Peptides against a protein of PDB entry 4XPM. Designs and how they scored, part 175

Target 1, 160 residues: chain A of PDB entry 4XPM
Amino acid sequence: VMLHSKNVKGFLENTLKPYDLHSVDFKTSSLQSSMIITATNGGILSYATSNNDVPKNSINEINSVNNLKMMSLLIKDKWSEDENDTEEQHSNSCYPVEIDSFKTKIYTYEMEDLHTCVAQIPNSDLLLLFIAEGSFPYGLLVIKIERAMRELTDLFGYKL
Target 2, 67 residues: chain B of PDB entry 4XPM
Amino acid sequence: DIKGTIAFDTHGNVIESTGVGSQRIEDIGDLSKVTLDAEGFAQVQGDSLLVHLYKRNDITLAVYTSA

## One batch from the design tools (peptide; made by RFdiffusion4, then SolubleMPNN)

Design b2_p26_5_s2 (from b2_p26_5, 10 letters changed)
Fold by OpenDDE base, seed 3:
Structure b2_p26_5_s2 (fold): chain B 160 residues (1-160), chain C 67 residues (1-67), chain A 26 residues (1-26)
Amino acid sequence: as target 1 above (160 residues)
Amino acid sequence: as target 2 above (67 residues)
Amino acid sequence: MDEDSEELDKFLQEGLDAIEKRLAEE
């Protein structure tokens, strides 16, 4: 199934759902946000949020969108710095992964009281970004974004 | 009787934690250094709890029991 | 439950079962 713009939005919305591990009685919260942004400018191409209680066209909605824009830009900048820093690439906050022979890296970042992770979609100008509450474990967040990226093969090699 | 669990990856980051495991996140540093047998198992005596380790596919599961 | 949760949960359950089996053999 080919991923178009509408499919991407639906995909991101689906990534918001929490983990429920019945074997050990462990359950997470939903992700706060899930985004695909440009690696060049940090611009948001598509996004989904779990907070749907904000009225449309309200000042609060504008503020929330602006917050996402700011956060995406900050994370893009940090990602760009780390991609040019060998020490950061060898830290416990960087996960080299291979998906269908394509190599990429997953980075975890603490942003205020939130847990975030970001990964470049293989050979593309796009980044996948997850934002979660501080209670969401980083190891699980990494697993989540890796599994999600495996479903985005249509975007592999996408250039702006 | 299981008192809690911790699952963690090769970077020492938590995947899940329950029960007493949620209060023993600092144990990951020592648990990650434990030598496992050929089948991926080990047992470590801590304080009053016994920790059972199982590792497969770069994920380590630690199970805390009273015996 | 989603497919991702089920996969990880299956692993955890297998680990729990394996540990229990090992204890029973001792």
Scores: peptide ipSAE 0.696, ipTM 0.945, DockQ to the pose 0.843
Fold by OpenDDE base, seed 2:
Structure b2_p26_5_s2 (fold): chain B 160 residues (1-160), chain C 67 residues (1-67), chain A 26 residues (1-26)
Amino acid sequence: as target 1 above (160 residues)
Amino acid sequence: as target 2 above (67 residues)
Amino acid sequence: MDEDSEELDKFLQEGLDAIEKRLAEE
């Protein structure tokens, strides 16, 4: 099935769902935001947020969108730097992974009080970005984004 | 009589924590170095708690009990 | 519960059960 823009938005919205691990009585909050951005410029192609109660065209909404833009740029820049840094690629904040024989890396970044995770969609010009509260464990966030990327095979190899 | 749990990955990052485990995240450093038996089990004596380890598929589960 | 949670939860439950079983055998 071809992944259209509308489908991407819906997919990202679905990634916002929290984990609920009944076996150990552990629950997370929902992701704050989920985004697909360009690896080249950090531009937002699609996004979803758990804060949908803000009126459209309000100052608060504009500020929220601007904040997402800022975070996307910052994380893209950090990602770009790390992709050219051997030491950072061997840190505990970098997870080399293989999805359907395609290699990529998952990076975790602390952004103020937020826990973030970013990964290049294999062989593409796109990054998948999750933003969560500080209470969301990094190990779980990595699992979440890896599993999410496995569902984005239509975007593998996508070039701008 | 489980007092808490910690699950962590091979990078030492938390996957989940509950109960007393949430207050003992610093144990991961030591727990990650524990040698497991052929079935993926180990036991480690903590301060007043016994830690039961199970590892499979690159995930380690630590269960804290009083005995 | 979503699929992702279920998969991980199953693993954790298996671990819990395995630990309990080991304790019972010792």
Scores: peptide ipSAE 0.697, ipTM 0.945, DockQ to the pose 0.841
Fold by OpenDDE base, seed 4:
Structure b2_p26_5_s2 (fold): chain B 160 residues (1-160), chain C 67 residues (1-67), chain A 26 residues (1-26)
Amino acid sequence: as target 1 above (160 residues)
Amino acid sequence: as target 2 above (67 residues)
Amino acid sequence: MDEDSEELDKFLQEGLDAIEKRLAEE
């Protein structure tokens, strides 16, 4: 079964859910946003946000969307730079991973006071991007995006 | 009695922290260098707390206790 | 994504139990 636009949106919405680790009494906030963007220009193909209390077509919604566009572009630029920098690929902010024999990398970036994580969908022109509050640990964010990536096999190899 | 926990990955990044562990994130540097036994366990005496380590599948769990 | 939390939580619980078991054997 192929992922359609509605399915992708629903998937991203589900990724917003927080972690709740009862064994150690640890829980996170929800992700602020989850996006699929283009690796070429950082354009947003699909997104989900936790703040859905803003009326549609309002100035506040426009500002929120514009902020997401700005962040996605900035993160894409940093990702592009790192993909061409051997030193950055060996830093603690880069996680080489393999999913179903496909190799990709997960990067963590501090964006102002927010914690972000981005990964190229294997062999594709697409990036998966998570944005969380600063209280969301990077190690956990990496686990989250890796698990999410495993559910996007239909997009592996997707070219624009 | 558990006073806190830290879980961290092979990059030294936090997965979770609770209790006194949240105030001891700087310990990860030293804890990551501790030699574990064949079953993945170790104990490290801190300033006033004992740290119990368990590692499996590239995740290290540190449990802080008073003794 | 509740499944993701459960998987990691299960691991952490296993670790806690393992540590407690080791302490009891000392």
Scores: peptide ipSAE 0.696, ipTM 0.946, DockQ to the pose 0.913
Fold by OpenDDE base, seed 5:
Structure b2_p26_5_s2 (fold): chain B 160 residues (1-160), chain C 67 residues (1-67), chain A 26 residues (1-26)
Amino acid sequence: as target 1 above (160 residues)
Amino acid sequence: as target 2 above (67 residues)
Amino acid sequence: MDEDSEELDKFLQEGLDAIEKRLAEE
């Protein structure tokens, strides 16, 4: 099924859902944000946020979007640097993964007090980016983004 | 009685933590080095708590008990 | 409950059960 803009937005909104592990009585918060951005410029193609308490077209909404743009750019830059650094690719913050015979890497980055996770959609010019509160464990965040990428096969190999 | 849990991956990053486990994230370094038996189990004595380890599919679960 | 949560939770429950079983044998 071809992914349309509306479908992508809905997909990202669904990724915001928290984990609820009742076997051990562990529950996370929702993701703060979920985005698809360009690997070239860090431009946001689509995004979802759990903070819906901000009125539309308000100055607070604009500030929130601007913050996302800034974080997107910073993370893209760090990702680009790491893709050219073999040492960083062998750190515990980098997870080489293979999805349907396509290879990619998942990176975890601390952004102030937030936990972030980013991965290139296989063979594409796109990155999937999750932003969570500091209480959201990195190991769980990695699992979450890997599972999410498996649902984005239509974007594999996508070039801008 | 379970006093807490920690689950972590092969990179030493936390997947979940509860109870006393949330206060012992630093234990992951040592727990990751513990030799497991053929079934993926191990037991480690702590200060006053016993740690039970189970590993499968690159995920390690640590369960803290009083005995 | 989220499908991803269910899968991971199932694993954790299996681990808990396995540990409890081992304790009973000791």
Scores: peptide ipSAE 0.696, ipTM 0.945, DockQ to the pose 0.845

Design b2_p26_5_s3 (from b2_p26_5, 10 letters changed)
Fold by OpenDDE base, seed 2:
Structure b2_p26_5_s3 (fold): chain B 160 residues (1-160), chain C 67 residues (1-67), chain A 26 residues (1-26)
Amino acid sequence: as target 1 above (160 residues)
Amino acid sequence: as target 2 above (67 residues)
Amino acid sequence: MDELSEELDKFIQEMLDAIAERLAKQ
């Protein structure tokens, strides 16, 4: 199935859903935000947020979008730095993974009170970015983004 | 009989925590160093709790019990 | 429960079961 813009948005919205385990008494919050951004400039191609109560074109919405833009840029910059740093690639915050014979890396970054996770979509110019509350465990966040990337095969190899 | 749980990955990052496990995240450092048997199990005596460890597919589950 | 939660939940349950079985065997 071909991935269209609307499909991407819907996909990202779906990634916002929390984990709810029954084997143990454990449930997370929803992700705060989920985004696909460019690896080159940190530009947001698509995004979803759990805060849907803000009226469109309001000052609050503008501020929210601007905040996402800022975070995406900051995380992109950090990611870029780490991709050029052998030491950082071997740090505890980097998870090398392989999906369908494509190698990529998952990075975890703490941004103020938020837990974030970013990964390059295999062989593409795109990054998948999850932003969660501090209560969302990093190990679970990594699992979440890895599983999500496996569903984005249509974007593998995507070049700007 | 379970007082709590902690699941963590090979990086020592939490996957889930419940009960007393949520208050003992700092235990991961030591638990990750515990030698597991051939079947992936270990048992560690904690404060007043017994910790049952099991590792499978790079995930370690710690179950806290009173005995 | 969504698919992702189910997947992980089943895995955790299997691990819990394994621990239970080990304890039962002493």
Scores: peptide ipSAE 0.730, ipTM 0.949, DockQ to the pose 0.813
Fold by OpenDDE base, seed 1:
Structure b2_p26_5_s3 (fold): chain B 160 residues (1-160), chain C 67 residues (1-67), chain A 26 residues (1-26)
Amino acid sequence: as target 1 above (160 residues)
Amino acid sequence: as target 2 above (67 residues)
Amino acid sequence: MDELSEELDKFIQEMLDAIAERLAKQ
C-alpha cells in the first residue's frame, strides 16, 4: 500500500465539487473542505479547500490551516467517543455502511453553522472528513462521502 | 404541477429539497411514518397540497402537487 | 455535471418517472 500525496490531494480537490441535479432545481455549494486525517491524533495528512486564492505561506493560509487542524481534532475526538458508544452508533447521526465487504460508519456532526461528516476508511487508521456549509443536506453529505470512499480502495487497510 | 420536492433517507435526513419542499422539511417526520403500498407508493393530503411518496433503495421522494 | 451528480440525478429522475406513471394509471 502506497500513499501518493499528489493523487490524494487531487482526489480531495475533486470531492469539493457541488452536486447539481437537473431532474429537480437543486444545486449545492462546494464543500468548504475535504480532508484525510489520522484516526489516532486527528492529524491532517491531506486536505483541500474551496478557497484556493490564498497565497501560500501567507498569514491567511496559516490561519486557514490552523482552523482546519482545530476542526479535524474536534471531529476526530467526537468520532472516537462515538466509536466507543453503542448508543451513538445507533443514532440518526450514524450510518453503518458496507463497501466491498468492508464495514465502516459514517457520522454526521454539526460544527457551529457547518455540516460535517466523517468516516473511517475501511480497516485503516485514516478518516475521511467533509466540511460543508449549513445548506448542504446531511443525507446528501452522507451519500457523497460514501461514494467518495468507494474510490479510495487503495487506502483500505492502511495503517500508520 | 409539481410545487416542490423532498428526498430523504431512512434516517430522516434530507438528500435534496426544492420549491415548497424546502419550506416543509419538518414534514419528513410524518412522511417517514406513512405506510407505503406494495409498490412503494403513497399519497398524503397535507395543508392544500397533495404529497406523492415513493420509496426505492432506502430513499423516499416526496413530490408536492396542488392536486 | 460530474459523475456523482449524474448518478443521483438519474436516480431521482427515475423516481419522478415512477410517480408520474403511477398517477397516469389512476
Scores: peptide ipSAE 0.732, ipTM 0.949, DockQ to the pose 0.824
Fold by OpenDDE base, seed 3:
Structure b2_p26_5_s3 (fold): chain B 160 residues (1-160), chain C 67 residues (1-67), chain A 26 residues (1-26)
Amino acid sequence: as target 1 above (160 residues)
Amino acid sequence: as target 2 above (67 residues)
Amino acid sequence: MDELSEELDKFIQEMLDAIAERLAKQ
Protein backbone atom coordinates (compact mmCIF):
# COMPACT_ATOMS: atom_id res chain seq x y z
CA VAL B 1 0.00 0.00 0.00
CA MET B 2 1.47 3.29 -1.12
CA LEU B 3 1.60 6.10 1.41
CA HIS B 4 0.14 9.43 0.30
CA SER B 5 -0.31 12.59 2.34
CA LYS B 6 -3.67 11.47 3.68
CA ASN B 7 -2.29 8.06 4.52
CA VAL B 8 0.64 9.61 6.35
CA LYS B 9 -1.65 11.77 8.48
CA GLY B 10 -3.73 8.74 9.40
CA PHE B 11 -0.60 6.77 10.17
CA LEU B 12 0.68 9.46 12.53
CA GLU B 13 -2.68 9.63 14.27
CA ASN B 14 -2.52 5.89 14.80
CA THR B 15 0.92 6.15 16.43
CA LEU B 16 -0.56 8.33 19.18
CA LYS B 17 -2.34 5.47 20.92
CA PRO B 18 -0.76 4.11 24.10
CA TYR B 19 0.77 0.77 24.92
CA ASP B 20 -1.47 -1.44 27.04
CA LEU B 21 0.14 -4.66 28.22
CA HIS B 22 -1.84 -7.50 29.77
CA SER B 23 1.05 -9.84 30.60
CA VAL B 24 1.99 -7.26 33.22
CA ASP B 25 -0.15 -4.51 34.69
CA PHE B 26 1.36 -1.73 32.60
CA LYS B 27 -0.22 1.00 30.46
CA THR B 28 1.19 4.25 29.07
CA SER B 29 -0.36 7.56 28.18
CA SER B 30 -0.96 8.51 24.57
CA LEU B 31 1.80 10.29 22.72
CA GLN B 32 1.46 14.04 22.90
CA SER B 33 2.54 14.49 19.29
CA SER B 34 3.79 12.56 16.28
CA MET B 35 5.43 14.28 13.31
CA ILE B 36 7.29 13.83 10.08
CA ILE B 37 9.69 16.72 9.57
CA THR B 38 12.43 17.61 7.13
CA ALA B 39 16.00 16.88 8.17
CA THR B 40 17.16 19.97 6.28
CA ASN B 41 15.24 22.76 8.02
CA GLY B 42 12.94 21.05 10.51
CA GLY B 43 9.82 21.90 8.55
CA ILE B 44 6.72 19.92 9.46
CA LEU B 45 5.34 17.87 6.58
CA SER B 46 2.68 16.12 8.65
CA TYR B 47 1.70 15.92 12.30
CA ALA B 48 -0.83 14.55 14.77
CA THR B 49 -1.58 15.59 18.34
CA SER B 50 -3.58 14.02 21.14
CA ASN B 51 -4.86 17.39 22.36
CA ASN B 52 -8.08 17.95 20.44
CA ASP B 53 -9.67 20.25 23.01
CA VAL B 54 -8.32 23.42 21.44
CA PRO B 55 -10.91 25.30 19.38
CA LYS B 56 -10.07 25.69 15.72
CA ASN B 57 -8.78 29.06 14.56
CA SER B 58 -8.24 30.13 18.15
CA ILE B 59 -5.18 31.87 19.51
CA ASN B 60 -4.48 28.74 21.52
CA GLU B 61 -4.41 26.65 18.37
CA ILE B 62 -1.96 29.04 16.76
CA ASN B 63 0.23 28.87 19.84
CA SER B 64 0.13 25.07 19.86
CA VAL B 65 1.13 24.90 16.21
CA ASN B 66 3.91 27.39 16.83
CA ASN B 67 5.09 25.29 19.74
CA LEU B 68 5.29 22.22 17.50
CA LYS B 69 7.26 24.22 14.95
CA MET B 70 9.66 25.36 17.64
CA MET B 71 10.16 21.86 19.04
CA SER B 72 10.68 20.36 15.59
CA LEU B 73 13.32 22.95 14.79
CA LEU B 74 15.12 22.47 18.10
CA ILE B 75 15.14 18.69 17.80
CA LYS B 76 16.29 18.85 14.18
CA ASP B 77 19.18 21.06 15.26
CA LYS B 78 20.14 18.70 18.08
CA TRP B 79 19.88 15.73 15.73
CA SER B 80 22.09 17.46 13.18
CA GLU B 81 24.70 18.18 15.82
CA ASP B 82 24.69 14.59 17.04
CA GLU B 83 25.00 13.22 13.50
CA ASN B 84 28.28 15.13 13.33
CA ASP B 85 29.48 14.06 16.79
CA THR B 86 30.97 10.59 17.21
CA GLU B 87 30.77 10.78 21.00
CA GLU B 88 27.03 11.44 20.95
CA GLN B 89 26.51 8.56 18.55
CA HIS B 90 28.07 6.21 21.10
CA SER B 91 26.03 7.46 24.05
CA ASN B 92 23.10 5.66 25.64
CA SER B 93 20.83 8.15 23.88
CA CYS B 94 21.65 6.76 20.44
CA TYR B 95 20.34 3.46 19.05
CA PRO B 96 21.78 2.20 15.78
CA VAL B 97 19.17 0.06 14.04
CA GLU B 98 18.77 -1.79 10.78
CA ILE B 99 15.45 -2.11 8.97
CA ASP B 100 15.33 -4.27 5.83
CA SER B 101 19.09 -3.80 5.28
CA PHE B 102 18.78 -0.01 5.74
CA LYS B 103 20.72 1.53 8.61
CA THR B 104 19.52 4.47 10.70
CA LYS B 105 19.80 5.84 14.22
CA ILE B 106 17.23 6.55 16.91
CA TYR B 107 17.95 9.38 19.35
CA THR B 108 16.22 10.13 22.65
CA TYR B 109 16.09 13.70 23.93
CA GLU B 110 14.70 15.22 27.07
CA MET B 111 12.88 18.44 26.17
CA GLU B 112 11.71 20.32 29.23
CA ASP B 113 9.50 17.78 31.04
CA LEU B 114 8.84 15.74 27.90
CA HIS B 115 10.41 12.60 26.51
CA THR B 116 11.16 12.79 22.81
CA CYS B 117 12.49 10.35 20.25
CA VAL B 118 13.63 11.08 16.70
CA ALA B 119 14.92 8.94 13.85
CA GLN B 120 15.86 9.52 10.25
CA ILE B 121 13.69 7.55 7.88
CA PRO B 122 16.31 5.40 6.13
CA ASN B 123 18.14 7.10 3.25
CA SER B 124 15.64 9.97 3.27
CA ASP B 125 15.51 13.68 4.00
CA LEU B 126 12.79 13.02 6.57
CA LEU B 127 12.73 12.52 10.33
CA LEU B 128 10.07 10.77 12.38
CA LEU B 129 9.52 12.48 15.74
CA PHE B 130 7.58 11.29 18.80
CA ILE B 131 6.81 13.54 21.76
CA ALA B 132 5.55 11.95 24.97
CA GLU B 133 5.04 12.79 28.61
CA GLY B 134 7.89 12.23 31.04
CA SER B 135 6.20 9.10 32.34
CA PHE B 136 6.67 7.34 28.99
CA PRO B 137 9.79 5.15 29.34
CA TYR B 138 12.58 5.82 26.84
CA GLY B 139 13.18 2.15 26.15
CA LEU B 140 9.57 1.67 25.15
CA LEU B 141 9.58 4.89 23.14
CA VAL B 142 12.52 3.56 21.12
CA ILE B 143 10.68 0.30 20.45
CA LYS B 144 7.60 2.25 19.40
CA ILE B 145 9.41 4.44 16.89
CA GLU B 146 11.37 1.50 15.45
CA ARG B 147 8.17 -0.45 14.85
CA ALA B 148 6.56 2.65 13.35
CA MET B 149 9.42 3.15 10.91
CA ARG B 150 8.99 -0.40 9.67
CA GLU B 151 5.58 0.71 8.38
CA LEU B 152 7.03 3.65 6.43
CA THR B 153 8.97 1.72 3.79
CA ASP B 154 7.34 3.84 1.08
CA LEU B 155 9.25 6.82 2.42
CA PHE B 156 12.63 5.09 2.44
CA GLY B 157 14.96 6.97 0.15
CA TYR B 158 12.61 9.96 -0.13
CA LYS B 159 14.51 13.08 -1.17
CA LEU B 160 13.21 16.64 -1.16
CA ASP C 1 4.33 -14.63 43.81
CA ILE C 2 5.43 -11.70 41.64
CA LYS C 3 5.80 -8.43 43.52
CA GLY C 4 6.89 -6.41 40.51
CA THR C 5 8.79 -6.32 37.24
CA ILE C 6 11.28 -4.23 35.30
CA ALA C 7 12.02 -4.71 31.63
CA PHE C 8 14.98 -2.77 30.24
CA ASP C 9 17.12 -2.63 27.11
CA THR C 10 20.87 -2.86 26.57
CA HIS C 11 21.20 0.90 27.14
CA GLY C 12 19.70 0.59 30.60
CA ASN C 13 16.51 2.36 29.58
CA VAL C 14 13.19 1.15 30.94
CA ILE C 15 10.71 -0.59 28.68
CA GLU C 16 8.14 -1.29 31.39
CA SER C 17 7.93 -1.38 35.18
CA THR C 18 5.26 -2.63 37.58
CA GLY C 19 4.76 -3.06 41.31
CA VAL C 20 7.89 -2.81 43.42
CA GLY C 21 9.89 -2.64 40.19
CA SER C 22 8.57 0.86 39.56
CA GLN C 23 10.22 1.93 42.80
CA ARG C 24 13.53 0.24 42.04
CA ILE C 25 14.53 1.64 38.66
CA GLU C 26 17.94 2.39 40.16
CA ASP C 27 18.54 -1.37 40.37
CA ILE C 28 19.07 -1.48 36.60
CA GLY C 29 22.65 -0.30 37.03
CA ASP C 30 23.57 -3.35 39.07
CA LEU C 31 21.27 -5.80 37.29
CA SER C 32 22.80 -4.96 33.92
CA LYS C 33 26.19 -6.11 35.21
CA VAL C 34 25.00 -9.53 36.38
CA THR C 35 26.48 -12.46 34.48
CA LEU C 36 23.78 -14.65 33.00
CA ASP C 37 24.11 -18.39 32.46
CA ALA C 38 24.14 -20.11 29.08
CA GLU C 39 20.34 -20.03 28.91
CA GLY C 40 20.14 -16.34 29.79
CA PHE C 41 19.03 -16.69 33.42
CA ALA C 42 20.29 -15.44 36.77
CA GLN C 43 19.01 -14.94 40.30
CA VAL C 44 20.08 -12.09 42.54
CA GLN C 45 19.25 -11.80 46.20
CA GLY C 46 18.40 -8.26 47.14
CA ASP C 47 17.11 -6.97 50.43
CA SER C 48 13.91 -8.87 51.18
CA LEU C 49 13.21 -9.76 47.56
CA LEU C 50 14.66 -12.22 45.09
CA VAL C 51 15.24 -10.94 41.56
CA HIS C 52 14.87 -13.36 38.67
CA LEU C 53 16.63 -12.22 35.51
CA TYR C 54 16.08 -13.42 31.97
CA LYS C 55 17.48 -11.90 28.78
CA ARG C 56 16.27 -12.53 25.24
CA ASN C 57 16.81 -10.46 22.09
CA ASP C 58 18.54 -7.61 23.94
CA ILE C 59 15.67 -7.23 26.42
CA THR C 60 16.20 -8.10 30.09
CA LEU C 61 13.24 -8.88 32.30
CA ALA C 62 13.63 -8.66 36.06
CA VAL C 63 10.94 -10.33 38.15
CA TYR C 64 10.81 -9.51 41.86
CA THR C 65 9.50 -12.20 44.21
CA SER C 66 9.43 -12.75 47.95
CA ALA C 67 11.07 -16.15 47.58
CA MET A 1 -5.08 -3.35 22.47
CA ASP A 2 -3.50 -2.58 19.12
CA GLU A 3 -1.26 -4.87 17.09
CA LEU A 4 1.95 -3.30 18.36
CA SER A 5 0.92 -3.70 21.98
CA GLU A 6 -0.02 -7.29 21.29
CA GLU A 7 3.38 -8.01 19.77
CA LEU A 8 5.31 -6.69 22.76
CA ASP A 9 2.86 -8.18 25.23
CA LYS A 10 3.26 -11.60 23.67
CA PHE A 11 7.03 -11.30 23.87
CA ILE A 12 6.95 -10.32 27.54
CA GLN A 13 4.56 -13.18 28.27
CA GLU A 14 6.97 -15.60 26.64
CA MET A 15 9.75 -14.28 28.85
CA LEU A 16 7.57 -14.67 31.94
CA ASP A 17 6.79 -18.22 30.90
CA ALA A 18 10.47 -18.97 30.45
CA ILE A 19 11.20 -17.78 33.97
CA ALA A 20 8.33 -19.85 35.32
CA GLU A 21 9.61 -22.94 33.54
CA ARG A 22 13.11 -22.40 34.89
CA LEU A 23 11.81 -22.12 38.43
CA ALA A 24 9.75 -25.26 38.02
CA LYS A 25 12.87 -27.23 37.11
CA GLN A 26 14.66 -26.17 40.27
Scores: peptide ipSAE 0.731, ipTM 0.949, DockQ to the pose 0.831
Fold by OpenDDE base, seed 5:
Structure b2_p26_5_s3 (fold): chain B 160 residues (1-160), chain C 67 residues (1-67), chain A 26 residues (1-26)
Amino acid sequence: as target 1 above (160 residues)
Amino acid sequence: as target 2 above (67 residues)
Amino acid sequence: MDELSEELDKFIQEMLDAIAERLAKQ
């Protein structure tokens, strides 16, 4: 099934939803942002953000988007470096995973006071990127992005 | 009576924390080194709290109780 | 994603139950 742009946007919006664990009375905040970006340039192909109180076409919206672009580029660069560094791939910030016989890696990165998580969509030129508040635990963030990638099988092997 | 919880993965990263567990994230370093029995359980005495450990599918849950 | 929250919550509950069961035996 071909993923349409609207479908991808809606998917990313759904990933923003927080975890709510009533078994232990634990609840997270929503993700700040969820993005699909290019592994080559860090360009944003699609994104969703929980900060919707900013008026459309306002200067604040532009600044918000610019911030996302900057973070995307920085994370892409760090990811690229780590993909060429065997030591970093064996750190506690790297999770090797296999989804439907496709291998990929999940990386966690601290960006100022934010918790981020990025993973290459298997055998593709695309990265899935989650940005959360510092209160969002890394272990849970990894679980979240791993489960999300399992829903993006249509993008596996996608080349730009 | 549960006073708090910490769930963490094999990398030592938090999955969830509640109650007193939220104030004892640093315990993960020591808790991750505890030898579990054949059923995946262990019990560790803390200051005034007892920590009950259980691991399943690469997730460790620590439950803090008064006794 | 709500389903994922439920999935993890159920898993945590099962772990809690396992601990409770162990305590009952001691």
Scores: peptide ipSAE 0.731, ipTM 0.949, DockQ to the pose 0.929

Design b2_p26_5_s4 (from b2_p26_5, 10 letters changed)
Fold by OpenDDE base, seed 5:
Structure b2_p26_5_s4 (fold): chain B 160 residues (1-160), chain C 67 residues (1-67), chain A 26 residues (1-26)
Amino acid sequence: as target 1 above (160 residues)
Amino acid sequence: as target 2 above (67 residues)
Amino acid sequence: MEEDSEELDKFLQEMLDAIAKRLAEE
């Protein structure tokens, strides 16, 4: 099944949903943002945000989008540096994973007061990026993005 | 009676925390070093609380109880 | 994604049950 732009947007919107762990009475907030960006320059191909209280076409919306662009660029740069740093790849902030025989890495980054994680879609020029509040645990965020990556097989090997 | 929980991964990062566990995230450093038995269990005395550890599939769950 | 939350929740519940079982044996 080919992923269309609308399908990708809907997928990212679904990733915003919080975890609700009734067994231990633990619940997270929704993700602030979920994005697919280019590994080359951090350009946003698709995104979803839980902050929909901003009027459309307002200056606040523009500022919000600009903030996402800035964060995506910064995270891409950090990711690129880490991909060329053996020591960083062996830190506790890097999770080597294998999905359907494809290898990739999940990185966690602190961005201001936010918790973020990013992973290269296997063998592609694309990155999946989650941005959450500081109350969202990193371990859970890693689980979340790994599970999400497994649903993006149509993008595996995608080159720009 | 459970007073709180912490679940964490092999990197020492939190998966979830509740109750007194939310105030004892720093315990993960020591808890991760505890030797588990053949079934993946351990018990550690901490202050006035007892910590029950269980690890399965790279996830460790710590349950805090009064006894 | 909702399914993922449920899956993890069930897993944690199983772990809780295992701990409870161990406590009952002690």
Scores: peptide ipSAE 0.738, ipTM 0.950, DockQ to the pose 0.944
Fold by OpenDDE base, seed 4:
Structure b2_p26_5_s4 (fold): chain B 160 residues (1-160), chain C 67 residues (1-67), chain A 26 residues (1-26)
Amino acid sequence: as target 1 above (160 residues)
Amino acid sequence: as target 2 above (67 residues)
Amino acid sequence: MEEDSEELDKFLQEMLDAIAKRLAEE
């Protein structure tokens, strides 16, 4: 079984769905964006956005995509710095996790008024990146991205 | 009767918050230091509210009640 | 991923039930 480009796009679109916790009457907004980017240059390999009301090939769409490119690059740079900083890896913004015996880390970052989290797909050159509104709690965002990565086993060990 | 809730992880980050819990996120600092019993429970009196704590699988749930 | 939301929701419900049960025993 292999994940193709179409399957990856569909997967990312599914990750946009909000949490609805009826037990405690808590509900989040949808993620603004979900992306797979390269760990080397922050290049976007695949992405999904919740705002699909923008016409294709419009100036607004271009601006939106450019904004995603900018954010992905900035987050990649911060991630790269933290991966080379032992102090940052022991902060409350870093979650070491293990999935099927593969080790990785989840980082949370405040980007302006947005809440983001990023994680390296285990043993790969790829990062999974979630961007949410400021109302989306970081603890829940971490849970969300961990669960998502468990569904990307086909990408474990992927090298560019 | 529940007045609100806070769920938080071992890093002190919020998983969810509702009701009065949404206005008491700063309580996590103190709540995370509370010693739980063998079954993972504790109760803490805070001002006019009682906080019921339960921890399982690295998630702590705080339930705020009037008594 | 509605399934993930349901999983966490069920877990929180179990925790709520545990708290309720503890209170009933007091």
Scores: peptide ipSAE 0.737, ipTM 0.950, DockQ to the pose 0.909
Fold by OpenDDE base, seed 2:
Structure b2_p26_5_s4 (fold): chain B 160 residues (1-160), chain C 67 residues (1-67), chain A 26 residues (1-26)
Amino acid sequence: as target 1 above (160 residues)
Amino acid sequence: as target 2 above (67 residues)
Amino acid sequence: MEEDSEELDKFLQEMLDAIAKRLAEE
């Protein structure tokens, strides 16, 4: 089934769910935000956030959206820089991965006190971006975004 | 009796940590260098605790128990 | 996504079981 904008929103909302590892009694918080942004301009195509209790059209909502826009731009810029930096691509913050024979990279970035993870949807002009609290381990965040990426095959090769 | 756990990936990043493991994240540096046997196991004496290591599919699990 | 959590959890459980089994054999 083709991914429509509504379906993408729902998908992103689903990615917000925390990990609950009963085997080792470990549980995370929900993701703060999950977004699909353009790799070219950092524009937000779709997003989901755990902070949905803010009144609409309020100053707080506007500030929240603006904050997401700012973070998306910052992360996109950092991602763009790293994509052109061989040394950064060999750091522990970069995970080369292969999904269904498509190669991409997962990057982890510390943004203030938040843990973020971004990955280019294979062969596309789109980035998937997760923003989590600092308590969310990077290794787990990488696993999360990789597995999420595997569910976005309809967007593979998407060009703006 | 398990006192805690740490799971980490090949980059040395934490996947999960619990119990005393949460207070020993710095151990990952040394644990990642431990030579595992043919079955993927190792034991390391650390402080007053014994660390049981097992690696499978690029994930290493460290289980802390009493010595 | 919750399925992903369950999958990882099961994997960790298998690893725990492997460690337990190893200890029992020693």
Scores: peptide ipSAE 0.738, ipTM 0.950, DockQ to the pose 0.934
Fold by OpenDDE base, seed 3:
Structure b2_p26_5_s4 (fold): chain B 160 residues (1-160), chain C 67 residues (1-67), chain A 26 residues (1-26)
Amino acid sequence: as target 1 above (160 residues)
Amino acid sequence: as target 2 above (67 residues)
Amino acid sequence: MEEDSEELDKFLQEMLDAIAKRLAEE
């Protein structure tokens, strides 16, 4: 299976799906947004959003896209700072993980009333970013992004 | 009967919470310090509820019951 | 993904079953 640009978009759309844990009668909302961004510039390479009710080419759509651009840049900056901060890497907001012998870190960040989670795709110049409502637990968000990362092996080692 | 649940990770972050567990997220601080037996189980009494703890693969599940 | 949700759900169910089994033995 080879991941192309269109395949990535479809993948991100799939990540928006909520968790439904019948065993304990727990269900989440859908992710607000899911993105692949560059670790260098914070530029959005691909994204998906759960709210598709905004008319195309409307001012509201433009504002929404601009908001995503702003959030991606802010999170990239925070991620960059933490990658250079030993103390932050040992906080409860940082999860070192290993996927098929590749090591990476998952960070959780509170952005206003939203819960966000970001992880560098192993050995790549890319970050995977999830944005969820504040009701989405961080522990579950970490699990979600880790599982998603396992499906992005084609992007491991991707350099811009 | 189960009155609620909390599942949390080794960082103390919530994975899921239901019932009375949703109102007792602050319990994670104390529950994370409980010594588990060789099989990964423990029981803690508190606030008229009994908490049943079980840990496996870095996930701790707390089940709240009346007894 | 839906499959990921099912996997975690199954794991939680197994944990619940383990707790239930332990209680039955006491």
Scores: peptide ipSAE 0.738, ipTM 0.950, DockQ to the pose 0.924

